# Peptides against a protein of PDB entry 3VZA, part 82

Target 1, 98 residues: chain A of PDB entry 3VZA
Amino acid sequence: RVERLCKSKELFEERLGLEIRRIHNEQLQFIFRHIDHKDPDKPYMFTLSINEQGDYEVTSCTPPLDCISEFQLKVRETNNFSAFIANIRKAFTALSFK
Target 2, 62 residues: chain B of PDB entry 3VZA
Amino acid sequence: AAYVTQLYYKISRIDWDYEVEPARIKGIHYGPDIAQPINMDSSHHSRCFISDYLWSLVPTAW

## One batch from the design tools (peptide; made by RFdiffusion4, then SolubleMPNN)

Design b2_p18_6_s1 (from b2_p18_6, 8 letters changed)
Fold by OpenDDE base, seed 3:
Structure b2_p18_6_s1 (fold): chain B 98 residues (1-98), chain C 62 residues (1-62), chain A 18 residues (1-18)
Amino acid sequence: as target 1 above (98 residues)
Amino acid sequence: as target 2 above (62 residues)
Amino acid sequence: GDDPNASDDLLKKLLAMK
């Protein structure tokens, strides 16, 4: 079971180019790679917590995204976490063309 | 690791086939209407293309 | 990697969401 779980995590990390880390102060760090085709290892990342009200809260975004606050609002309204993450990746992708 | 792999599934709705050769990217994407197979030869594509393709399967509608 | 001192609470909460 442990071996399967480790393999699963590694496959997701490589194939989706998304690493998920638990970091200090009860936060999750989402690190996207494979965004910039010219620099596949360049990280695009954000951190997420759940505040005292129980709502998703983006605590950092690097590089910054103008749309991140809107996405935070949308995920709070819809609870569609999948769309939340996917839209962030789409936004990072668009930013990589600048 | 159990929780994070569950989170990956919650995000991507992809279930991998773990019994194939490393170069084969095989699995199932579970969309809202129809499940679709994934079956790629990684040697035919860049890492970025593979990621872009897989993410293209994930709907962005809220 | 994961911070060994980080709690699973946040992840569990996230997994409980849609």
Scores: peptide ipSAE 0.350, ipTM 0.934, DockQ to the pose 0.814
Fold by OpenDDE base, seed 2:
Structure b2_p18_6_s1 (fold): chain B 98 residues (1-98), chain C 62 residues (1-62), chain A 18 residues (1-18)
Amino acid sequence: as target 1 above (98 residues)
Amino acid sequence: as target 2 above (62 residues)
Amino acid sequence: GDDPNASDDLLKKLLAMK
């Protein structure tokens, strides 16, 4: 099982181009790659926490996204975490074309 | 890495087939209505295309 | 890699949310 779990993580990281890291102060870092087809290893990342009210809170976003605050609001309203992450990737993708 | 893999599923709703050769990207995406099989030869695609394709399976509707 | 001083607390909280 341990071997499978490790393999699973590696498969997700490579195939989705998404790395998830545990960060100090109870944060998660989401690192997207494979965004820029001309520079597949260029990272696009954000960090996430759950605040004292129990709400998702984006603590950083690099490069910055104008829509990130709206997405934070949306995920709080809908609790659709999948759509939250997918929309962020979509936004990063759009940014890479600018 | 149990928790992180669970999070990947929470995000992508993809379950991989772990018993195929490394070059084969095989699995199932579980959408709200239907399950979509995934079966790709990774050697035929760029890393970016593969990622874009897989993410295209994930709904962005809130 | 992961922060060696970090915990699974947030992951657990996130996964526990409906």
Scores: peptide ipSAE 0.637, ipTM 0.958, DockQ to the pose 0.791; fails the geometry check
Fold by OpenDDE base, seed 1:
Structure b2_p18_6_s1 (fold): chain B 98 residues (1-98), chain C 62 residues (1-62), chain A 18 residues (1-18)
Amino acid sequence: as target 1 above (98 residues)
Amino acid sequence: as target 2 above (62 residues)
Amino acid sequence: GDDPNASDDLLKKLLAMK
């Protein structure tokens, strides 16, 4: 099962082009690749924490997204984490087209 | 890795078939209404296309 | 790649959400 779990993570990372890392100060880092078809390895990333109020909080976004604050509000309202991540990827994709 | 894989599932709603050959991208996407099979030959597509396609399965409605 | 000082609590909390 441990081997399967490792394989699962690898499959998700490659197929979704999404890496999820635990980093300092109780944060998760989400790293999207495969966004820019001309530069598939170019990373688009954001970091996320849960603040003292228990709310999702985006602590960084690179490159910056104008919509990230609105998305943070929406995920707090809906708790739809899947849509939150998918919308961020959609926004990064749009940004990659300049 | 258990929690991370669980998070991937919560995000994507995809369950992979781990018993097929590496070049086969096979699984099931569990949408809000119905489940849809995924079955692709990775050698036929770019990495970016595959990712874009899989993400297209994930609804963006809040 | 994981920071050894990172807490598993965050991930667990995230997983508790829908």
Scores: peptide ipSAE 0.357, ipTM 0.934, DockQ to the pose 0.818
Fold by OpenDDE base, seed 5:
Parts: structure tokens; sequence; C-alpha cells
Structure b2_p18_6_s1 (fold): chain B 98 residues (1-98), chain C 62 residues (1-62), chain A 18 residues (1-18)
């Protein structure tokens, strides 16, 4: 089981180009790669926490996204975490073309 | 990495086939209506193409 | 890699949410 779990994480990291890290002070860091086809290893990242009210809160975003605050609102309204992450990747992708 | 793996599933809804050869990207994406099989030869595609394709399976509708 | 001083607490909270 341990081997399978380790392999699973590695497969997701490589195939989705998404690394997830635990960060101090109860935060998660999401690191997207494979965004820019001309620079596949260039990272696009954000950090996430759950605030005292129990709501998702983006604590950083690099590079900055104009839409990140609205996405934070949307995920709080819908609780659709999958769409939240997918839309952030979509936004980073759009940003890479500029 | 149990919790991280569970989070990847929560995000992507993909379940990999772990028994195939390393060059084969095989799994299932579970959408709201139907399950979509994934079966790619990674040697035929760039890393970016593979990632873009897999993410295209994930709905962005809120 | 992960922060050596981090825990699985946030992951668990996130996964426990509907």
Amino acid sequence: as target 1 above (98 residues)
Amino acid sequence: as target 2 above (62 residues)
Amino acid sequence: GDDPNASDDLLKKLLAMK
C-alpha cells in the first residue's frame, strides 16, 4: 500500500503537472508546471488555508491572478473544489500566453 | 501520502491503472454522467500536452 | 518538498468538507 501511494503521488505530479505541499501554519501550496509549453518547468503557484470561519482562503498567488478573489468567492459558494483548482490552472494558462 | 492522493482524486477524479508499463498512461476519469477511459502512450506526447489533455477532462463549471 | 514543520491537519480538514 505504501508503494502504491507513493507511486500514485508521483504519477499525479508528473501527469497533471501539479505538486501539492504542506506548508507551516496550516497551509497548502499548489504548484503548477507544464503550463508554458516553451518553459514546461516554470512554476505557477498559490497557497491555501481555511480561515477561522471555516472558509477557503488564498494566502498567496504567484504570479498574481486578477480572478483569484472571485474564484475564492465561487468556491465558498459552490464548494466545488475541483472546479476551483481547474479554473486557477486555466487562468494561469491564459496568463502564460501574454 | 494517503491524504495527498485523496486530494488529487478530489481535484481530478482520475483513478490510475498502476499495473501497466511506465510509458502507458492508463486510467479512468469519473465524470458526473459517464466514466471516460484514459489510455495514452506517453512517448508520443510532450509533458505539456499530456497535462493539458488530462486537465481538459476536469469540468470548470462551478 | 513539504515543510518539515507542517502536518496533515489542513489536508484532513479539506477532505472532510462536503
Scores: peptide ipSAE 0.648, ipTM 0.958, DockQ to the pose 0.835; fails the geometry check

Design b2_p18_6_s2 (from b2_p18_6, 10 letters changed)
Fold by OpenDDE base, seed 1:
Structure b2_p18_6_s2 (fold): chain B 98 residues (1-98), chain C 62 residues (1-62), chain A 18 residues (1-18)
Amino acid sequence: as target 1 above (98 residues)
Amino acid sequence: as target 2 above (62 residues)
Amino acid sequence: GDDPSASNELLEKLLAIK
């Protein structure tokens, strides 16, 4: 099963173009690739933590997104983490065309 | 790896078929109402197209 | 790199979402 878990991670990383890393200070780093079709390996990333109040907090976003604060509010309200990640990817995609 | 793979599922709602050949992208997307099969030949598509397509399956409604 | 010992609280919160 360990082998399958490793394979699963690799499949998700490649097929979704999303790498998830556990980072110091209780953070997760989300790295999107395959955003820019002209530069598929260009990373678009953000880091996430839980603040002292127990709420999701985006601690960094590269490149920056104007909508990230609103998305942070929305995910706190809805707990729809799937939509949170998908909307961020959509925003990065839109940014790649500008 | 277990926690990360679980997180991938919670994000994407995709369950892969791990028994097929590497060039076959096969799985199931579990949407809110209905489960939809995924079955693609990766050699027919770019990496970016594949990712865009799979992400298009993920609802963005809050 | 990836730090397997980090982010336990965040992961637990995320994995608790139904």
Scores: peptide ipSAE 0.464, ipTM 0.941, DockQ to the pose 0.685
Fold by OpenDDE base, seed 4:
Structure b2_p18_6_s2 (fold): chain B 98 residues (1-98), chain C 62 residues (1-62), chain A 18 residues (1-18)
Amino acid sequence: as target 1 above (98 residues)
Amino acid sequence: as target 2 above (62 residues)
Amino acid sequence: GDDPSASNELLEKLLAIK
């Protein structure tokens, strides 16, 4: 089981181009790669936490996204975390063409 | 890594077939109505194409 | 130190989403 879990993580990381790390203060770091086809290893990342009210909070976003605050509001309203992550990747992809 | 693996599923709704050869990207994407099989030869595609394709399966509607 | 195998409030909230 442990071996499968490790393999599963590796497959997701490579195939989705998404790495998820636990960092200090109970935060998660999401690192996207494979965004820029001209530079597949270039990272696009954000960090996520829970504030004292229990709401999702984006604590950093690199490169910055103008839409990230709106997405934070949307995920709080809908609790659709899948769409939240997918929309962030979509936004990073759009940014990579500018 | 159990929690992170579960989180990957929550995000992507993809379940991989772990028993196939490494060059075969095989799994199932679970949508609300239809489960869509994934079966790709990775040697025929770039890493970016593969990622873009898989993410295209994930709905962006809130 | 933080144990990556341990749960936390953020992970619990995320994993509770259906």
Scores: peptide ipSAE 0.589, ipTM 0.940, DockQ to the pose 0.416
Fold by OpenDDE base, seed 3:
Parts: C-alpha cells; sequence; structure tokens
Structure b2_p18_6_s2 (fold): chain B 98 residues (1-98), chain C 62 residues (1-62), chain A 18 residues (1-18)
C-alpha cells in the first residue's frame, strides 16, 4: 500500500485523540483529547525530553498526575513506551471522572 | 512528519486501511501474539467512544 | 527555525524501540 503521511497523521490524531508536537529544547508534547465525554476537546497534556544522562524525563503534566513519576521510572526500566502512553491516558481518563 | 507518523505506530501498533471511505475506520492492531482487525462505522459512535475503544486495544502491562 | 522533518535525539531513541 501507498501511505500518505498527511492523511495518516490526521487519522491518528482524530481516531486516537492524540496530537504529538515537536517543541522547543528538543521536547515532544503529547496532547490527549476525547478523554472527557462531556467535553471531548478538553486537552490533557504532558511534555517529554531526554535528560543529560539520556533518560526519558517528563518535564510537565497538565493536569498533574500523581502517578507520572512512577510511570517515568517504569518506562526507563522497561523501555515500553506504548504502555507508558497508554497508562498515562488511562490515568487522565480516571482523573476526568473527578 | 514521517517521524511522528512512525511514532504513532510505535505507540498504538495500528496500521490503517487508507483505501476505504472516510466514515469507515478500518485497520489492524498488532498485539504481542495476535493481530486484531479493526472495522467500525464511525457514524454509529462518538469520537470519545472510538478513541476509548482503540486505546483499549493497547496493552498497559509494562 | 527547526526543520520539522529533521530528527533529534529523543525521536531517535523512541524510534529505536522494537
Amino acid sequence: as target 1 above (98 residues)
Amino acid sequence: as target 2 above (62 residues)
Amino acid sequence: GDDPSASNELLEKLLAIK
């Protein structure tokens, strides 16, 4: 199949409700939407970088998650980035229920 | 961008079928031991339900 | 001023994951 990059990105953004941005200081911003069913466009965000030791580091999380430091440790230990993102979304989802 | 698109696959393990009509959400999720087809009519579901369903396919075990 | 098509250390690390 022929993959169209623009269409692929748009499909992922809409269907997963996840936008990924490259931002200053070599960071990535992950923006989750479709978390709150009452407000589907409400963003839940975190930023990620690599520290001087080469390890993943969460540089911000909005709204704050109590578990984010533990998840940072887990992804460093396992290198399972898929589980890292999925668990963050799960935590944001739980937070949306107040 | 190519790198971000590749990252979406690393995260979700989903490959989309780009040849179907826009309202059809069709693809394959590649799990650790099995592959699951995705085939949904988006007109029957909310955006939040669709996202929740797709994310439910992604394992959370470390 | 950064080229959005260029790689960086973080992306390279992520894309190296199996």
Scores: peptide ipSAE 0.587, ipTM 0.940, DockQ to the pose 0.436
Fold by OpenDDE base, seed 2:
Structure b2_p18_6_s2 (fold): chain B 98 residues (1-98), chain C 62 residues (1-62), chain A 18 residues (1-18)
Amino acid sequence: as target 1 above (98 residues)
Amino acid sequence: as target 2 above (62 residues)
Amino acid sequence: GDDPSASNELLEKLLAIK
């Protein structure tokens, strides 16, 4: 099972181009790659925490996204974490074309 | 890794087939209405295309 | 059906792991 879990993580990381890390101060770092087709290894990332109120809070976003605050609001309203992550990737993708 | 893989599933709704050769991207995407099979030859696509395709399966509607 | 708060709980669990 441990081997399966490790393999699963690796498959997700490579195929989705998404790495998830636990970082300091009780945060998760989401690192997208495979965004820029001209530079597939270029990272697009954000960090996420749960604030004192128990709500999702984006603590950083690199490169910055104009829409990230709105997405934070939307995920708090809907609890649709899947859409939250997918929309962020979509936004990063759009940014890569600018 | 258990929690991380669970998170990946919560995000993507993809379940991989772990019994195929590494070059085969095989699994199932579970949408709200229908389950869609995934079956790709990774050698025929760029990493970016593969990722874009898989993410295209994930609904962005809130 | 899937619990919409499941992701929150999972995230909290992830964040709690040191």
Scores: peptide ipSAE 0.274, ipTM 0.927, DockQ to the pose 0.077

Design b2_p18_6_s3 (from b2_p18_6, 10 letters changed)
Fold by OpenDDE base, seed 4:
Structure b2_p18_6_s3 (fold): chain B 98 residues (1-98), chain C 62 residues (1-62), chain A 18 residues (1-18)
Amino acid sequence: as target 1 above (98 residues)
Amino acid sequence: as target 2 above (62 residues)
Amino acid sequence: ADDPNASNALLEKLLAMK
């Protein structure tokens, strides 16, 4: 089972181009790659935490996204975390063409 | 690693087939209405195309 | 430093979702 878990993580990282790291203060870092087809290894990333009220909070976003605050509001309203991550990737993709 | 792999499923709704050869990207995306099979030969696609395709399966509606 | 074996409230919240 441990072997499968390790393999699973590796497959997700490579195939989705998404790495998830636990970092200090109970935060998660999400690192997207495979966004820019001209530079597949270029990272697009954000960090996430929960505040004292238990609400999701984006603590950093690199490169910055104008829409990230709206997405934070949307995920709090809908609790749709899948759509939250997918929309962030979509926004990073759009940004890569500018 | 268990929590992270669970999170990947929560995000993508993809379940991989772990019994196939490394060059085969095989799995299932579980959508709200239907299960979409995934079956790709990785040698025929760029890494970016593969990722874009897989993410295209994930709904963006809030 | 982060301990992968330590409790993580964010992960717990995320994984509690349906």
Scores: peptide ipSAE 0.525, ipTM 0.939, DockQ to the pose 0.470
Fold by OpenDDE base, seed 1:
Structure b2_p18_6_s3 (fold): chain B 98 residues (1-98), chain C 62 residues (1-62), chain A 18 residues (1-18)
Amino acid sequence: as target 1 above (98 residues)
Amino acid sequence: as target 2 above (62 residues)
Amino acid sequence: ADDPNASNALLEKLLAMK
């Protein structure tokens, strides 16, 4: 099953173009690729943590997104993390068209 | 690895078929109401198209 | 950079939603 788990991660990373890394200080880094069709390997990323109040907090976003604060509010209200990630990818995609 | 895999599922609602040939992108997307099969030949599409398509399956409604 | 022990609490919170 360990082999399957490794394969699963690889499939998700490649097919979704999304890498998820665990980083220090109780944070996760989400790295999107396959956003810019002209530069598929260009990363679009953000980091997520839980603040002292227990709420999800975006600690960085590169490139920056004007909508990220609103999305942070929405995910806190709805707990719809899937929509949160999907909307961020949508926003990055829009940004890639400048 | 289990945590990350589970998180991928929670985000995407996709369950892959791990027994098919590597070039076959096969799985099931579990939407709110219905489950839809995924069955693509990766050699027929760009990486970006594949990702865009799969993400298009994920609802953005809060 | 990927630390398997760094963010378990966050992962658990995420996986516990809904």
Scores: peptide ipSAE 0.514, ipTM 0.947, DockQ to the pose 0.693
Fold by OpenDDE base, seed 2:
Structure b2_p18_6_s3 (fold): chain B 98 residues (1-98), chain C 62 residues (1-62), chain A 18 residues (1-18)
Amino acid sequence: as target 1 above (98 residues)
Amino acid sequence: as target 2 above (62 residues)
Amino acid sequence: ADDPNASNALLEKLLAMK
């Protein structure tokens, strides 16, 4: 079971190009790779927390995305976390072409 | 940890087949209406293509 | 390494999602 879980994590990290890390102050860091086809290992990342009201809050975004605040609002409204992450990746992808 | 894999599933809605050879990317994506099989030979694609393809399965509609 | 005893409100919120 433990071996399966470890393998699962590795498969997701490699295949999705997404690493998820627990960091200080009860935050999660989401690190996207495989965004820039010319530089597959270049990281695109953001950190997420829960604010005092219990709402999702993006605490950092590197490189910055002008749409991140809107996405934060959308995920609060819809609670569609999958779409939230997917849209962020889409935005990072678009940014990589600029 | 279990919570990590659970989170990946909540994000991607992908369930991998763990009993195939490492070069085979096999699993199922569970969409809201249909389940789509995933079955790729990783040696035929770049890492970026694979990731892009898998993420393309994830709806972006809020 | 993971700390199973560490509390994380964000993880709890995410994992509670249906």
Scores: peptide ipSAE 0.530, ipTM 0.939, DockQ to the pose 0.465
Fold by OpenDDE base, seed 3:
Structure b2_p18_6_s3 (fold): chain B 98 residues (1-98), chain C 62 residues (1-62), chain A 18 residues (1-18)
Amino acid sequence: as target 1 above (98 residues)
Amino acid sequence: as target 2 above (62 residues)
Amino acid sequence: ADDPNASNALLEKLLAMK
């Protein structure tokens, strides 16, 4: 089971170009790669937490995205976390074209 | 690891076929309407193309 | 890097969502 879980994580990381890390103080770091076709290993990342009210909060975003605050609002309203992550990746992709 | 893998599924709605050779990207994407198969030869595509394609399967509508 | 000692509370909340 442990071996299968490790393999599953590795497949998702490579195929989606998304690494998810648990960070102290109840945070998750999402690291996107494979965004810039000219530099596939260049990371695009954000950090997620829960504020004192229990709402999802983006605590960092590198590089910064103008739309990240709107996406934070949308995920709080819809609870559609899949769309949240997908839209962030879409935004990073658009940003990579400068 | 279990929680993270569950989160990957929650995000992507992809279930991989773990029994195929490493060069084969095979699985199922579960969309809101019907399930769609994934079956790619990774040697025919760049890593970026593969990721872009897989993410294109994930709806962005809120 | 991933912190194996980090709380799973955030993950649990995420996984509890629809």
Scores: peptide ipSAE 0.521, ipTM 0.947, DockQ to the pose 0.754

Design b2_p18_6_s4 (from b2_p18_6, 8 letters changed)
Fold by OpenDDE base, seed 1:
Structure b2_p18_6_s4 (fold): chain B 98 residues (1-98), chain C 62 residues (1-62), chain A 18 residues (1-18)
Amino acid sequence: as target 1 above (98 residues)
Amino acid sequence: as target 2 above (62 residues)
Amino acid sequence: GDDPNASDDLLKKLLNIK
């Protein structure tokens, strides 16, 4: 089972181009790759926490996204975490076209 | 890696078939209405295309 | 890789795991 879990993580990382890291102060870092077809390894990332009020909070976003604050509001309202992550990726993709 | 893989499913709603050859991208995307099979030969596509395609399966409606 | 000193607490919260 442990081997299968490791394989699963690797498949998701490669196929979705999304790495998820646990980082200090109870945060998660989401690292998107495969965004820029001309530079597939270029990372687009944000960090996430849950604040003292229990709400999702984006603690960093690199490169910055104008829409990230709105997405944070939307995920708090809808609790649709999947759409939250997918919309961020879509925004990063749009940004990569400059 | 159990929690991380569970989070990947929460995000993508994809369940992989782990019994196929490494070059075969096979699984199921569980959409809100139907389950969509995934079955790709990775040698036919770029990494970016594969990722874009898989993410296209994930609804962005809030 | 992950921060070796980080916990699974946030992951568990996101997944509604006690």
Scores: peptide ipSAE 0.645, ipTM 0.958, DockQ to the pose 0.541
Fold by OpenDDE base, seed 2:
Structure b2_p18_6_s4 (fold): chain B 98 residues (1-98), chain C 62 residues (1-62), chain A 18 residues (1-18)
Amino acid sequence: as target 1 above (98 residues)
Amino acid sequence: as target 2 above (62 residues)
Amino acid sequence: GDDPNASDDLLKKLLNIK
């Protein structure tokens, strides 16, 4: 099972171009790659926490996204974490074309 | 890696087939209505295309 | 890679939502 789990993580990282890291102060870092077709290794990332009220909180976003605050609101309202992550990737993708 | 892989499923709703050859991207995406098989030859596509395609399976509706 | 001093606490919290 351990080998399977390791393989699973690697497959997700490569195929989705998404790395998830545990970082200090009880945060998760989401690192998207494969966004810019001209520079597939260029990272697009954000960090996430759950605040004292139990709400999702984006603690950083690089490069910055104008829509990130709205997405934070939406995920708090809907609790649709999948859509939250997918929309962020979509926004990063759109940004890469500018 | 157990928790992070569970999070990947929570995000993508994809379950991989781990028994196929490394170059074969095979799995199932579980959407709200239907399950969509995934079966790609990675050698035929760029890394970016593969990622874009897989993410296209993930609904963005809130 | 992961921060070697980080915990799975947030992951656990996320996975326990809903």
Scores: peptide ipSAE 0.645, ipTM 0.958, DockQ to the pose 0.798
Fold by OpenDDE base, seed 3:
Structure b2_p18_6_s4 (fold): chain B 98 residues (1-98), chain C 62 residues (1-62), chain A 18 residues (1-18)
Amino acid sequence: as target 1 above (98 residues)
Amino acid sequence: as target 2 above (62 residues)
Amino acid sequence: GDDPNASDDLLKKLLNIK
């Protein structure tokens, strides 16, 4: 039951096309790739924090998503972090079709 | 690294099989009802297809 | 490419939610 942590991270990054970085001021940067099939390495990213009230807060989103504020509200209501991330990826995917 | 891998599991609910050949994408997705196997030959698919497929396993219902 | 001035604090918080 000993996990190969470094290998695990690498597999997730490549297979999900999702990189997670720690950022200053207690933020996480989520970088999606493999979104645009014509440009697989093009990054779609957002940064996340937890505000003073303890709520999820999106601090940036590039490219911008009209739905990101609604998703932030939804994750605060449901605490479904998995659906939150998956829906953001879905939205980025839709955006890539222009 | 431990925290990041835990976060990946929190997001995807996927547990990889680390003992298979590098070209084999094998693991288990743990859904709410049943666990489902993942077993792909990466040489048969693009990186984008693989990612799209794996993300399709993750429910988007809030 | 982690920020050299960052910490695991947020990760810990996220993993302890719910």
Scores: peptide ipSAE 0.644, ipTM 0.958, DockQ to the pose 0.812
Fold by OpenDDE base, seed 4:
Structure b2_p18_6_s4 (fold): chain B 98 residues (1-98), chain C 62 residues (1-62), chain A 18 residues (1-18)
Amino acid sequence: as target 1 above (98 residues)
Amino acid sequence: as target 2 above (62 residues)
Amino acid sequence: GDDPNASDDLLKKLLNIK
């Protein structure tokens, strides 16, 4: 099972182009790649925490997204974490077109 | 890695088939209405296309 | 690539939501 878990993580990282890292101070870093077809390895990333009120909080976003604050509000309202991540990727994709 | 893989499922709702050859991207996406099979030959597509396709399966409706 | 001083606490919290 341990071997499968490691394989599973690697498959997700490669196929979704999404790496998830644990960061100090109880944060997660989400790193999207495969966004820019001309530069597949270019990272688009954000960090996430849960604040003292128990709410999702985006602590950084690189490159910045105008919509990230709205998405943070939406995920707090809906608790739809899947849509939250998917919409961020969608926004990064749109941004990559410049 | 158990927690990370669980989070990937929470995000993507994809379950991979781990018994196929590496070049075969096979699995199931569990959508709200119907489960959709995934079955791709990775050698026929770019990494970006594959990722875009898989993410297209994930609903963006809040 | 994980932070050596990071824990699974946030992951656990996220997975316990909804």
Scores: peptide ipSAE 0.648, ipTM 0.958, DockQ to the pose 0.784

